# Designs tried in a protein design run: peptides against a protein of PDB entry 5ONS. Part 103

Target 1, 181 residues: chain A of PDB entry 5ONS
Amino acid sequence: MFKKFDEKENVSNCIQLKTSVIKGIKNQLIEQFPGIEPWLNQIMPKKDPVKIVRCHEHIEILTVNGELLFFRQREGPFYPTLRLLHKYPFILPHQQVDKGAIKFVLSGANIMCPGLTSPGAKLYPAAVDTIVAIMAEGKQHALCVGVMKMSAEDIEKVNKGIGIENIHYLNDGLWHMKTYK

## One batch from the design tools (peptide; made by RFdiffusion4, then SolubleMPNN)

Design b2_p21_2_s3 (from b2_p21_2, 12 letters changed)
Fold by OpenDDE base, seed 2:
Structure b2_p21_2_s3 (fold): chain B 181 residues (1-181), chain A 21 residues (1-21)
Amino acid sequence: as target 1 above (181 residues)
Amino acid sequence: SAEEEQKQLLKKLEEEVLKSL
């Protein structure tokens, strides 16, 4: 989503959200990520305005105090930014790729099944369309936010093709944006 | 089970965040 993203070229505008809209978004976030509920007031304090940075290709980034928290495309599901995920690594279920997959993940490539079934990888039960944190063998912080394109069960059985779609990865355009005030 | 392992992993991570506050 952010492989060719550049803040100067791809950001259109920024709007401050109304209270009612913020409430709706918070409810959606809790629905998507139930584990975030106890933390949501810390992540999005009531006293702080919530803004949406509107980008090209129908990308919207949710921000509070300049911090990039979540993003979505075409009013689809919200994804946490890697920066938020690094602060709250438990808000997504994890999948772990082997060392050999790291280079490809960091280039924006989708994660192939063998990288999830090989020695050094760890595959946990997850349904199709689950948003997941992509961890790597020997690394502490998530490399990528992805979406399961196959269930964990099917990844094990089929063991070929795209297992997880790469949505947002370290050092992509969103990562380099850092903040937006 | 792998499911329980994942649950415990996430719980541990949350506890670590809590301790860091």
Scores: peptide ipSAE 0.571, ipTM 0.934, DockQ to the pose 0.970
Fold by OpenDDE base, seed 3:
Formats: sequence, structure tokens, C-alpha cells
Structure b2_p21_2_s3 (fold): chain B 181 residues (1-181), chain A 21 residues (1-21)
Amino acid sequence: as target 1 above (181 residues)
Amino acid sequence: SAEEEQKQLLKKLEEEVLKSL
């Protein structure tokens, strides 16, 4: 989603949200990520304005105090930014790729099934379309935010093809955006 | 189970964040 994203070229405008809209978004976030509920007041304090940065390709980035928190495309599901995920690594279920897959993930490649079933990888139960944090063997911080294209069960059974779609990864255009005010 | 392992992992991570505050 952000492989060739640049703030100067791909941001259209920024709008401050009304309180009613913010409440709706918070409810959506809790529905998607139940574990975030106790932390949401810290992540999105009531006293702080919430903004949406509108980008090309129908991308919207949710920000508070300049911090990029979540993003979505075409009003689809919200994804946490890696920067938020690094602060709150528990808000997504994890999947772990082997060491050999790291360089491909960091190039924006989708995660193939063998990278999730090989020694050094850890595959946890997850349904198709689940948003997941992509971890790597020997690394502390998530490398990528992805979406399960197959269930964990099917990844183990079929063990070929795209297991997880790469949505946002370290050093992509969103990562380099850092903040927006 | 793998599911329980995941739950324990995420809980532990949350506790670590809480302790760091």
C-alpha cells in the first residue's frame, strides 16, 4: 500500500474530525481490536483532536497530536501503523516468519506459506482476512502489518502460495512519514 | 495449545508495556 508513498506527493489534505465521528471510529477500533479498549484513552485522549490525513488511492490515516495511529483504504478495515504497533505490540495477533523471509518482507513482498511453516517460523491459529503483526525470528519489533490470505490451518496444509498479504512494512513510505501536523 | 500460547504471549507483552509506564 505504501511502497512508493511520499508525503509530499501523495497527501491530499487533512481534516479534523467531529466528536461524533471520533466516537464512531473508536467503536470500530474496539470491534476490530478488542485488546485495545483499555488503552484507547491513552492512545486517543479525549482532550486531543483527531485528524484524518487523506491520501491518494483512497487512503486515510488517523492521527492524534501528529502521531500516525491507524490507516484504511476505501473505508475498509483499520490497520495499525507499525509505529503504534511498536508501542503496543499486543493489539494484533502475531505470526512469525523465518530469518530467510525477512529481506523479502522488508522489500514489500507478500509472505509465502513456506516462510510461515519452516523452522524458525511460528504460525498461530488465525482465520482468513485477519490482520496480523509479522514478527521475525530473533527480532523484537514487528516488521510488517499483514492480512491472512489463507487460514493458518490451510497454510500448514497447502504450504504454497501467498499466506499473508504485505500491507505495511518497515521503511516503506508510511514509516518514513513519521508524523503529520 | 497454540491458541493459548498466543494469548499468553499477548498478555505478557501488555504487562510489559504497563510496567514501563
Scores: peptide ipSAE 0.600, ipTM 0.939, DockQ to the pose 0.971
Fold by OpenDDE base, seed 4:
Structure b2_p21_2_s3 (fold): chain B 181 residues (1-181), chain A 21 residues (1-21)
Amino acid sequence: as target 1 above (181 residues)
Amino acid sequence: SAEEEQKQLLKKLEEEVLKSL
């Protein structure tokens, strides 16, 4: 989503959200990520305005105090930014790729099934369309935010093709944006 | 089970964040 993203070229504007809209978004976030509920007051304090950074290709980034928290495209599901995920690594279920897959993930490549079933990888139960944190052996922070394109069960059984779609990865355009006020 | 393992992993991570506050 952000392979060719540049803040200067791809950001259109920024709007401050109404209270009612913020409440709706918070509820949506809890529905998507139940584990985030106890933390939302810390992540999105009531006293702080919530903004949406509107970008090209119908990308929207949810921000508070300049911190990039979540993003979505075409009014689809919200994804946490890697920066938020690094602070709260438990808000997404994890999948671990082998060491050999790291360079490909960091190039924006989708994660193929063998990279999730090989030695060094760890595949946890997850349904199709589940948003997941992509980890690697020996790495403390998530490398990527992805979406399961196959269930974990099917990844193990079929073991070929795209297992997880790469949505946001370290050093992509969103990562380099850092903050926006 | 792998499901329980994942649950425990996430719980542990949350606890670590709590300790850092």
Scores: peptide ipSAE 0.594, ipTM 0.938, DockQ to the pose 0.962
Fold by OpenDDE base, seed 5:
Order: sequence, then structure tokens, then C-alpha cells
Structure b2_p21_2_s3 (fold): chain B 181 residues (1-181), chain A 21 residues (1-21)
Amino acid sequence: as target 1 above (181 residues)
Amino acid sequence: SAEEEQKQLLKKLEEEVLKSL
């Protein structure tokens, strides 16, 4: 989603959200990520304005005090940014890739099944379309936010093709954006 | 089970965040 993304070229505008819209978004976030509910008040304090950075390709980034928190495309599901995920690593279920897959993930490549089933990888139960944090063998911080394209069960059985779609990864265009005030 | 392991992992991570505040 952000492989060729550049803040100067791909950001269109920024709008401040009304209180009623913010309330609706918070409810959506709790539905998607139930574990975030106790933390949402400190992530999005009631006293702080919430803004949407509108980008090309129907991408929207949710921000508070310049911090990039969540993003979505075409009014689909919200994804946490890697920066938020690094602060709250429990927001998403994890999948771990082997050492050999790291360089490909960091190039924006989708995660192939063998990288999730080989020694050094850890595959946890997850349904298709689940948003997951991609961890790496021997690393503490998530490398990528992805979406399961196959269930964990099918990844183990079929063990070929795209297991997880790469949505947002370290050092992509969104990562380099850092803040937006 | 792998599912229970995942739940325990996420719980531990949350506890670590709480301790860091």
C-alpha cells in the first residue's frame, strides 16, 4: 500500500473530525480490536482533536497531535501503523517469519507460505482476512502489518503461494512520514 | 495449544506495556 508512497506527492489534504464522527470511529476500532478498549483513552484523549490525512488511492490516515495512529483504504478496515503497534504490540495477533523471509518482507513482498512453516517461523491460528503483526525470528519489533490471505490451517496444509499480504512494512512511505501536524 | 500460546503472548506483552508506564 505504501511502497511508492511519498508525503509530498501522495497527501491531498487534512481535515479535523467532528465529535460525533470521532465517537463512531472509536466504536469501530473497539469492534476491530477489542483489546484496545482500555487503552483508547490514552491513545486518543478526549481533549485532543482527531484528524484525517487524506491521501491518493483513497487512503486515509487517522492522527492525534500529529501522531499517525491508524489507516484505511476505500473505507475498509482500519490498520494500526507500525509506530502505534510498536508502542502497543498486543493490538494485533502475531505471526512470525523465518530469518530468510525478513529481507523480502522489508522490500514489500507478500509473505509466502514456506516462510511461515519453516524452522524459525511460528504460525498461530488465524482466519482469512485477519489483520496480523508480522514478527521476525530474533527480532522484538513487528516488521510488517499484514492480512491473512489463507487461514493458518491452509498455510500448513498447502504450504505454497501467498499466505499473508504485506500492507505496511518498516521503512515504507508511511513509516518515513513519521508525523503530520 | 497454539491458540492458548498466542493468548498468553499477547497478555504478557500488555503487562510489559503497563509496567513501562
Scores: peptide ipSAE 0.601, ipTM 0.940, DockQ to the pose 0.975

Design b2_p21_2_s4 (from b2_p21_2, 11 letters changed)
Fold by OpenDDE base, seed 1:
Structure b2_p21_2_s4 (fold): chain B 181 residues (1-181), chain A 21 residues (1-21)
Amino acid sequence: as target 1 above (181 residues)
Amino acid sequence: SAKEEQEELLRKLEEEVLASL
């Protein structure tokens, strides 16, 4: 989503959200990420305005005090930014790729099944379309936010093709955006 | 501070990523 993303070229505008819209978004976030509920007031304090940074290709980034928290495309599901995920790693279920897959993930490549089934990888139960944090062998922090394109069960059985779609990864355009006020 | 620690962590991660590319 952000492989060729540049803040100067791909951001269109920024709007401040109404209270009712913020309520709706918070409810959606809790629905998507139940574990975030106790932390939501810390992540999105009531006293702070919530903004949406509108980007090309119908990408929207949810921000509070300039911090990039979540993003979505075409009003689809919200994804946490890696920066937020690093603060709250429990927001997403995890999958772990082996060492060999790291360089490909960091180039924006989708995650192939063998990278999730080989020694050094850890594959946890997850359904298709689940948003997941991509961990890596020997690394403490998520390298990528992805979406399961196959169930964990099917990844193990089929063990070929795209297991997880790479949505947002370290050193992509969103990562380099850092903040926006 | 917690903020400073987080910023340092992120910087280290950036450096690690760049080294891995």
Scores: peptide ipSAE 0.091, ipTM 0.717, DockQ to the pose 0.033
Fold by OpenDDE base, seed 2:
Structure b2_p21_2_s4 (fold): chain B 181 residues (1-181), chain A 21 residues (1-21)
Amino acid sequence: as target 1 above (181 residues)
Amino acid sequence: SAKEEQEELLRKLEEEVLASL
């Protein structure tokens, strides 16, 4: 989603959200990520305005105090940014790729099944369309946010093709935004 | 602090990523 993303070229505008819209978004976030509910007031304090950074390709980034928290495309599901995920690693279920897959993930490539079933990888139960944090063998922090294109069960059984779609990865255009005020 | 340790780890990871590109 952000492989060719540049802040100066791809950001259109930024708007401050009304309280009713914020409430709706918070409810959606809790629905998507139930574990975030106790932390939501810390992540999105009531006293702080919530903004949407509108980008090309129908991308919207939710921000508070300049921090990039979540993003979505075409009003689809919200994804946490890697920066938020690093602070709250429990927001997403995890999958772990082996060392060999790292360079491909960091180029924006989708995660192939063998990279999730090989020695050094760890595959955890997850249904299709689940948003997941991609960990890597020997690394402490997520390097990618992805979406399961196959269930964990099918990844293990079929063991070929795209297991997880790469949505946002370390050092992509979104990562380099850092903040937006 | 925990925050400082996290920032250091992130920096190291980022540096490692840049080296691998």
Scores: peptide ipSAE 0.097, ipTM 0.711, DockQ to the pose 0.036
Fold by OpenDDE base, seed 3:
Structure b2_p21_2_s4 (fold): chain B 181 residues (1-181), chain A 21 residues (1-21)
Amino acid sequence: as target 1 above (181 residues)
Amino acid sequence: SAKEEQEELLRKLEEEVLASL
């Protein structure tokens, strides 16, 4: 989603959200990520304005005090940014790729099934279309936010093709954006 | 402070990412 993203070229505008819209978004975030509820007032304090940065390709980034928190495309599900995920690693269920897959993940490549079933990888139960944090052997912080294209069960059984779609990864355009006010 | 610690963590992570490329 952010492989060739640049703030100067791909941001269209920024809008401050009304209270009613913020309430709706908070409810949606709790629905998507139930574990975030106790932390939501810390992440999005009531006193702080919430903004959406509108980008090309129908991408929207949710921000508070310049921090990039979540993003979505075409009003689909929200994804946490890696920067938020590093602060709150429990927001997403995890999957772990082996050491050899790291360089491919960091190039924006989709995660192939063997990278999730090989020694050094860890595959946890997850349904298709689940948004997941991609961890890596020997690394403590998520490298990528992805979407399960197969269930964990099918990844193990079939063990070929795209297991997880790479949505946002370390050192992509969103990562380098860092903040927006 | 917690903010300074987080900024340092992010800096180290960025360096780690760059080293992995």
Scores: peptide ipSAE 0.104, ipTM 0.723, DockQ to the pose 0.033
Fold by OpenDDE base, seed 4:
Structure b2_p21_2_s4 (fold): chain B 181 residues (1-181), chain A 21 residues (1-21)
Amino acid sequence: as target 1 above (181 residues)
Amino acid sequence: SAKEEQEELLRKLEEEVLASL
């Protein structure tokens, strides 16, 4: 989603959300990520305005105090940014790729099934379309936010093709954006 | 190698994140 993204070229504008919209978004976030509920007041304090950075390709980034928290495309599901995920790693279920997959993930490539079934990888139960944090062998922080294109069960059985779609990865255009005031 | 370069990049990025927490 952000392989060729550049803040200067791809951001259109920024709007401040009204209270009712914020409440709706918070409820949606809790529905998507139940584990975030106890932390949501810390992540999105009531006293702080919530903004949406509107980007090209129908991308929207949810921000508080300039911190990039979540993003979505075409009014689809919200994804946490890697920066938020690094602070709250439990927001998403994890999958772990092997060491050999790292360079491909960091180039924006989708995660192929063998990278999730080989030694050094860890594959946890997850349904298709689940948003997941992509961890890597020997690394502490998530490399990528992805979407399961196959269930974990099918990844193990079929073991070929795209297992997880790469949505947002370290050093992509969103990562380099850092903040937006 | 390209792999080693990417691993080093990842390490640096992780360190940056840790410093910001």
Scores: peptide ipSAE 0.065, ipTM 0.648, DockQ to the pose 0.046

Design b2_p21_3_s1 (from b2_p21_3, 7 letters changed)
Fold by OpenDDE base, seed 5:
Structure b2_p21_3_s1 (fold): chain B 181 residues (1-181), chain A 21 residues (1-21)
Amino acid sequence: as target 1 above (181 residues)
Amino acid sequence: SAADELARNAPKEEIELPSFL
């Protein structure tokens, strides 16, 4: 999603949200990520304005105090940014890739099944279309936010093709955006 | 789930990570 993203070229505008819209978004976030509920007032304090940065390709980034928290495309599901996920690593279920897959993930490549089933990888139960944090062998911080294209069961069984779609990865255009005020 | 286990831990500080292979 952000492989060719540049803040100067791909941001269209920024809007401040009304209170009613913020409440709706918070409810959506709790529905998507139930574990975030106790933390949501810390992540999105009631006193702080919430903004949406509108980008090309129908990308919207939710921000509070300039921090990039969540993003979505075409009013689809919200994804946490890697920066938020580093603070709150439990927001997403995890999958771990082996050391050999790291280079490919950081190039924006989709995660192939062998990188999730090999020694050094850890594959946890997850259904198709689940948004997941991609961890790496021997690393503490998520390298990528992805979407399961196959169930964990099917990844193990088939062990070929794209297991997880790479949506947002370390050092992509969104990562480099850092803040937007 | 792995997420449930991680939720028992306190949030981590944000760290800007360098690129690595």
Scores: peptide ipSAE 0.026, ipTM 0.595, DockQ to the pose 0.057
Fold by OpenDDE base, seed 3:
Structure b2_p21_3_s1 (fold): chain B 181 residues (1-181), chain A 21 residues (1-21)
Amino acid sequence: as target 1 above (181 residues)
Amino acid sequence: SAADELARNAPKEEIELPSFL
């Protein structure tokens, strides 16, 4: 989603949200990520304005005090930014890739099934279309936010093709966009 | 809780790629 993203070229505008819209977004975030509920007042304090940064390709980025929190495309599900996920790693279920897959993930490549079933990888139960944090063997922080293209069960059985779609990764255009006020 | 411990132990400073990789 952000492989060729540049703030100067791909940001269109920024809008401040009304209280009613913020309440709706908070409810949606709790529905998508139930574990975030106790932390939501810390992540999105009531006193602080909430903004949407509108980008090309129908991408929207949710921000508070210039911090990039979540993003979505075409009014689909929200994804946490890697910067938020590093602070709150429990927001998403995890999958772990082997050492050999790291360089490909950091180039924006989709995660192939063998990179999730090999020695050094860890595959956890997850349904198709689940948003997941991609961890790496021997690393503490998530390298990528992805979407399951196959269930964990099917990844293990078939062990061929794209297991997880790469949505956002370290050193992509969104990562380089540190803040927006 | 496990979530509380993870949040408390989260990086306080910006994570830079040269230090992460």
Scores: peptide ipSAE 0.021, ipTM 0.565, DockQ to the pose 0.031
Fold by OpenDDE base, seed 4:
Structure b2_p21_3_s1 (fold): chain B 181 residues (1-181), chain A 21 residues (1-21)
Amino acid sequence: as target 1 above (181 residues)
Amino acid sequence: SAADELARNAPKEEIELPSFL
C-alpha cells in the first residue's frame, strides 16, 4: 500500500473529525481489535483532536497530536501503523517469519507460506482476512502489518503461495511519515 | 544485513505480551 507513497506527493488534505465521527471510529476499532479497548483512552485521549490525513488512492490515516495511529483504504478495515503497534504490540495477533524472510518483507514482498512454516518461524491460529503483526525470528518489534490470505491451517497444509499479504512494512512511505500535525 | 539493521532501528520499548503470543 505504501511502497511508492511519499508524504509530499500523496497527501491531499487533513480534516479534524467531529465528536460523533470519532465515537463511531472508536467503536469500529474496538470491534476490530477488542484488546485495544482498555488502552483506547490513552491512545486517543478525549481532550485531543482527532484528524484524518487524506491521501491518494483513497488512503486515510487517523492521527492524534500528530501521531499516525491507524490507516484504511476505501473505507475498509483499519490497520494500526507500525509505530502504534510498537507501543502496543498486542493490538494484533502475531505471526513470525524466519530470518531469511526479513529482507523480502522489508522490500514490500508478500509473505510466502514456507517463510511461516520453516524452522525459526511461528505460525499461530488465524482465519483468512485477519490483520496480523509480522514478527521475525530474533526481533522484538513487528516488521510488517499484513493480512492473512490463507488460514494458518491452510498455510501449514498447502505450504505454497502467498500466506500473508504485505500491507505496511518498516521503511515504507508510511513509516517515513513520523508525524503529521 | 541492511534489513536486520532496519529492524533494529525500531523503537526499543519492551512490553509484556499476553502469554499466548
Scores: peptide ipSAE 0.021, ipTM 0.586, DockQ to the pose 0.049
Fold by OpenDDE base, seed 1:
Structure b2_p21_3_s1 (fold): chain B 181 residues (1-181), chain A 21 residues (1-21)
Amino acid sequence: as target 1 above (181 residues)
Amino acid sequence: SAADELARNAPKEEIELPSFL
């Protein structure tokens, strides 16, 4: 989603959200990520304005105090930014790729099934379309936010093709954006 | 479970892209 993203070229505008809209978004976030509920007031303090940065290709980035928290495309599900996920690693279920897959993930490549079934990888139960944090063997921080394109069961059984779509990865255009006020 | 382990995690400091990841 952000492989060719540049803040200067791909941001259209920024809007401050009304309180009612913020409440709706918070409810959506809790529905998507139940574990975030106890932390949501810390992540999005009531006193702080919430903004949406509107980008090309129908991308929206939710921000508070300039911090990029979540993003979505075409009003689909929210994804946490890697920066937020590094602070709150429990927001997403995890999948782990082997060491060999790291370089490909960091190039924006989709995660192939063998990279999830090989020694050093860890594949946890997850349904198709589940948003997941991509961890790597021997690494502490998530490398990528992805979406399951196959169930974990099918990844193990078929062990061929794209298992997880790469949505946002370390050092992509969103990562480089850092903040937006 | 892996999910239970994740739920025990506390917020961490924001990081820049580290060499060690």
Scores: peptide ipSAE 0.027, ipTM 0.582, DockQ to the pose 0.037

Design b2_p21_3_s2 (from b2_p21_3, 7 letters changed)
Fold by OpenDDE base, seed 2:
Order: C-alpha cells, then structure tokens, then sequence
Structure b2_p21_3_s2 (fold): chain B 181 residues (1-181), chain A 21 residues (1-21)
C-alpha cells in the first residue's frame, strides 16, 4: 500500500473530525481490536483533536497530535501503523517469518507460505482476512502489518502461494511519514 | 512461485533494520 508513497506527493488534505465521527471510529476500532479498549483513551485522549489525512488511492490515515495511528483504504478495515503497533504490540495477533524472509518483507513482498512454515517461522491459528503483525525470527518489533490470505491451517496444508498480504512494512512510505500536524 | 514473488519485490538495496528491532 505504501511502497511508493511519499507525503509530499500523495497527501491530498487533512480534516479534523467531529466528536460524533470520532465516537463512531472508536467503536469501530474496539470492534476490530477488542484488546485496544482499555488503552484507547491513552491512544486517543478525549481532549485531543482527531484528524484524517486523506491520501491518493483512497488511503486515509487517522492521526492524533500528529501521530499516525491507523489507516484504511477504500473504507475498508482500519490497520494500525507500525509506529502504534510498536507501542502496543498486542493490538494484532502475531505471525513470525524466518530470517530469510526479512529482506523480502522489507521490500514490500507478500509473505509466501514457505516463509511461514519453515524452521524459524511461527504460524499461529488465524482465519482468512485477519489483520496480523508480522514478526521476524530474533526480532522484538513487528516488521510488517499484513492480512491473512489463507487460514493458518491452509498455509500449513497447501504451503504454496501467498499466505499473508503485505500491507505496511518497516521503512515504507508510511513509516517515513512519521508525523503529520 | 515464492522465489518469483520475492524476486519481483526484492529491494535494490538492502535495508538495515534499526538496532532496537
């Protein structure tokens, strides 16, 4: 989603959200990520304005105090940014790729099934379309936010093709955006 | 194949991971 993203070229505008819209978004976030509920007031304090940065290709980034928190495309589900996920690693269920997959993930490559079933990888139960944090062997912080394109069970059984779609990865255009005030 | 997908998406330059990761 952000492989060729640049803030200067791909941001269209920024809008401040009304209180009612913010409440709706908070509810959506809790529905998507139930574990975030106790932390949501810390992540999105009531006193702080919430903004949406509108980008090309129907990308929207939710921000508070300039911090990029969540993003979505085409009114789809919200994804946490890696920067938020590094602070709150429990927001997403995890999957782990082996060391050999790291360089490919960091290039924006989709995660192929063998990279999730090989020694050094860890595959946890997850359904298709689950948003997941991609961890790497020997690393503490997530390298990528992805979406399960196959269930964990099918990844193990089929062990061929795209297991997880790479949505946002470390050092992509969103990562380099850092803040927007 | 997995190799083909990796090759198509391979970076031109190796990205160094931050030390804190």
Amino acid sequence: as target 1 above (181 residues)
Amino acid sequence: SAADEAARNAPKEEIELPSFL
Scores: peptide ipSAE 0.032, ipTM 0.564, DockQ to the pose 0.224
Fold by OpenDDE base, seed 1:
Structure b2_p21_3_s2 (fold): chain B 181 residues (1-181), chain A 21 residues (1-21)
Amino acid sequence: as target 1 above (181 residues)
Amino acid sequence: SAADEAARNAPKEEIELPSFL
């Protein structure tokens, strides 16, 4: 989603949200990520304005105090930014790729099934379309936010093709967009 | 599991891109 993204070229505008809209978004976030509820007031304090940065390709980024928290495309599901996920690693279920897959993930490549079934990988139960944090063998922090394109069961059985779509990865255009005030 | 361990962790500070990646 952000492989060729640049803040200067791909941001259209920024809108401060009304209180009612913020409440709606918070409810959506809790629905998507139930474990975030106890932390949501810390992540999005009531006293702080919430903004949406509107980008090309129907991308919207949710921000508080300039921090990029979540993003979505075409008003679909929210994804946490890697920066937020590094602070709150429990927001997403995890999948782990092997060491050999790291360089490909960091190039924006989709995650192939063998990279999820190899000895250095760890594949946890997850349904298709589940948003997941991509961990890596021997690494502490998530490398990528992805979407399951196959169930974990099918990844194990078929073990060919794209298992997880790469949505946002370390050092992509969104990562380089550190803040937006 | 890694997910279970992550759920037990407290929030962490923001990091820059690790050099070892």
Scores: peptide ipSAE 0.029, ipTM 0.619, DockQ to the pose 0.038
Fold by OpenDDE base, seed 3:
Structure b2_p21_3_s2 (fold): chain B 181 residues (1-181), chain A 21 residues (1-21)
Amino acid sequence: as target 1 above (181 residues)
Amino acid sequence: SAADEAARNAPKEEIELPSFL
């Protein structure tokens, strides 16, 4: 989603949200990520304005005090940014790729099944379309936010093709945007 | 707890790519 993203070229405008809209978004976030509910007042304090940064290709980024928190495309599901996920790693279920897959993930490549079934990988139960944090063998922080294109069960059985779609990765255009106020 | 996990994993400073990799 952000492989060729540049803030100067791909941001259209920024709008401040009304209280009623913020309430709706918070409810959507709790529905998607039930474990985030106790933390929403810390992540999105009531006293702080909430903004949407509108980008090309129907991308929207949710921000508070310039911090990039979540993003979505075409009114689809919200994804946490890697910067938020590093602070709250429990927001998403995890999958782990082997050392050999790291360089490909950091180039924006989709994650192939063998990178999830190899000895250095760890594959946890997850259904198709689940948003997941991609961990790497020997690394502390998530390298990528992805979407399961096959169930964990099917990844193990078939072990061929795209297991997880790469949505947002470390050092992509969203990572380099850092803040927007 | 979730609070303890967040405290342990939250970066004290920005994660530098050269030191992260």
Scores: peptide ipSAE 0.020, ipTM 0.592, DockQ to the pose 0.032
Fold by OpenDDE base, seed 5:
Structure b2_p21_3_s2 (fold): chain B 181 residues (1-181), chain A 21 residues (1-21)
Amino acid sequence: as target 1 above (181 residues)
Amino acid sequence: SAADEAARNAPKEEIELPSFL
């Protein structure tokens, strides 16, 4: 989603949200990520304005105090940014790739099934379309936010094709945006 | 293979991992 993204070229405008809209977004975030509920007042304090940065290709980025928190495309689900996920790693279920897969993930490549079943990888139960944090062997912080294209069960059984779609990865255009005030 | 498809999509420049990871 952000492989060729540049803040100067791909941001259209920024809108400060009304209280009613913020409430709706918070409810949606809790529905998508139930574990975030106890932390949501810390992530999105009531006293702080919430903004949407509108980008090309119908991408929207939710921000508070310039921090990029979540993003979505069109009417799709919200994804946490890697920067938020590094602070709150429990927001997403995890999948782990081996050390050899790291360079490919950081190139924006989709994660193939063998990279999730190889020695050093860890595959945890997850359904198709689940948003997941991509971890790597020997690393503490997530490398990527992805979407399961196969269930964990099918990845193990079939062990061929795209297991996880790469949505947002370290050092992509969103990562380099850092803040927006 | 998974590695072959990843290699085809990989940019020529290696992206360094941040040291804090």
Scores: peptide ipSAE 0.031, ipTM 0.562, DockQ to the pose 0.189

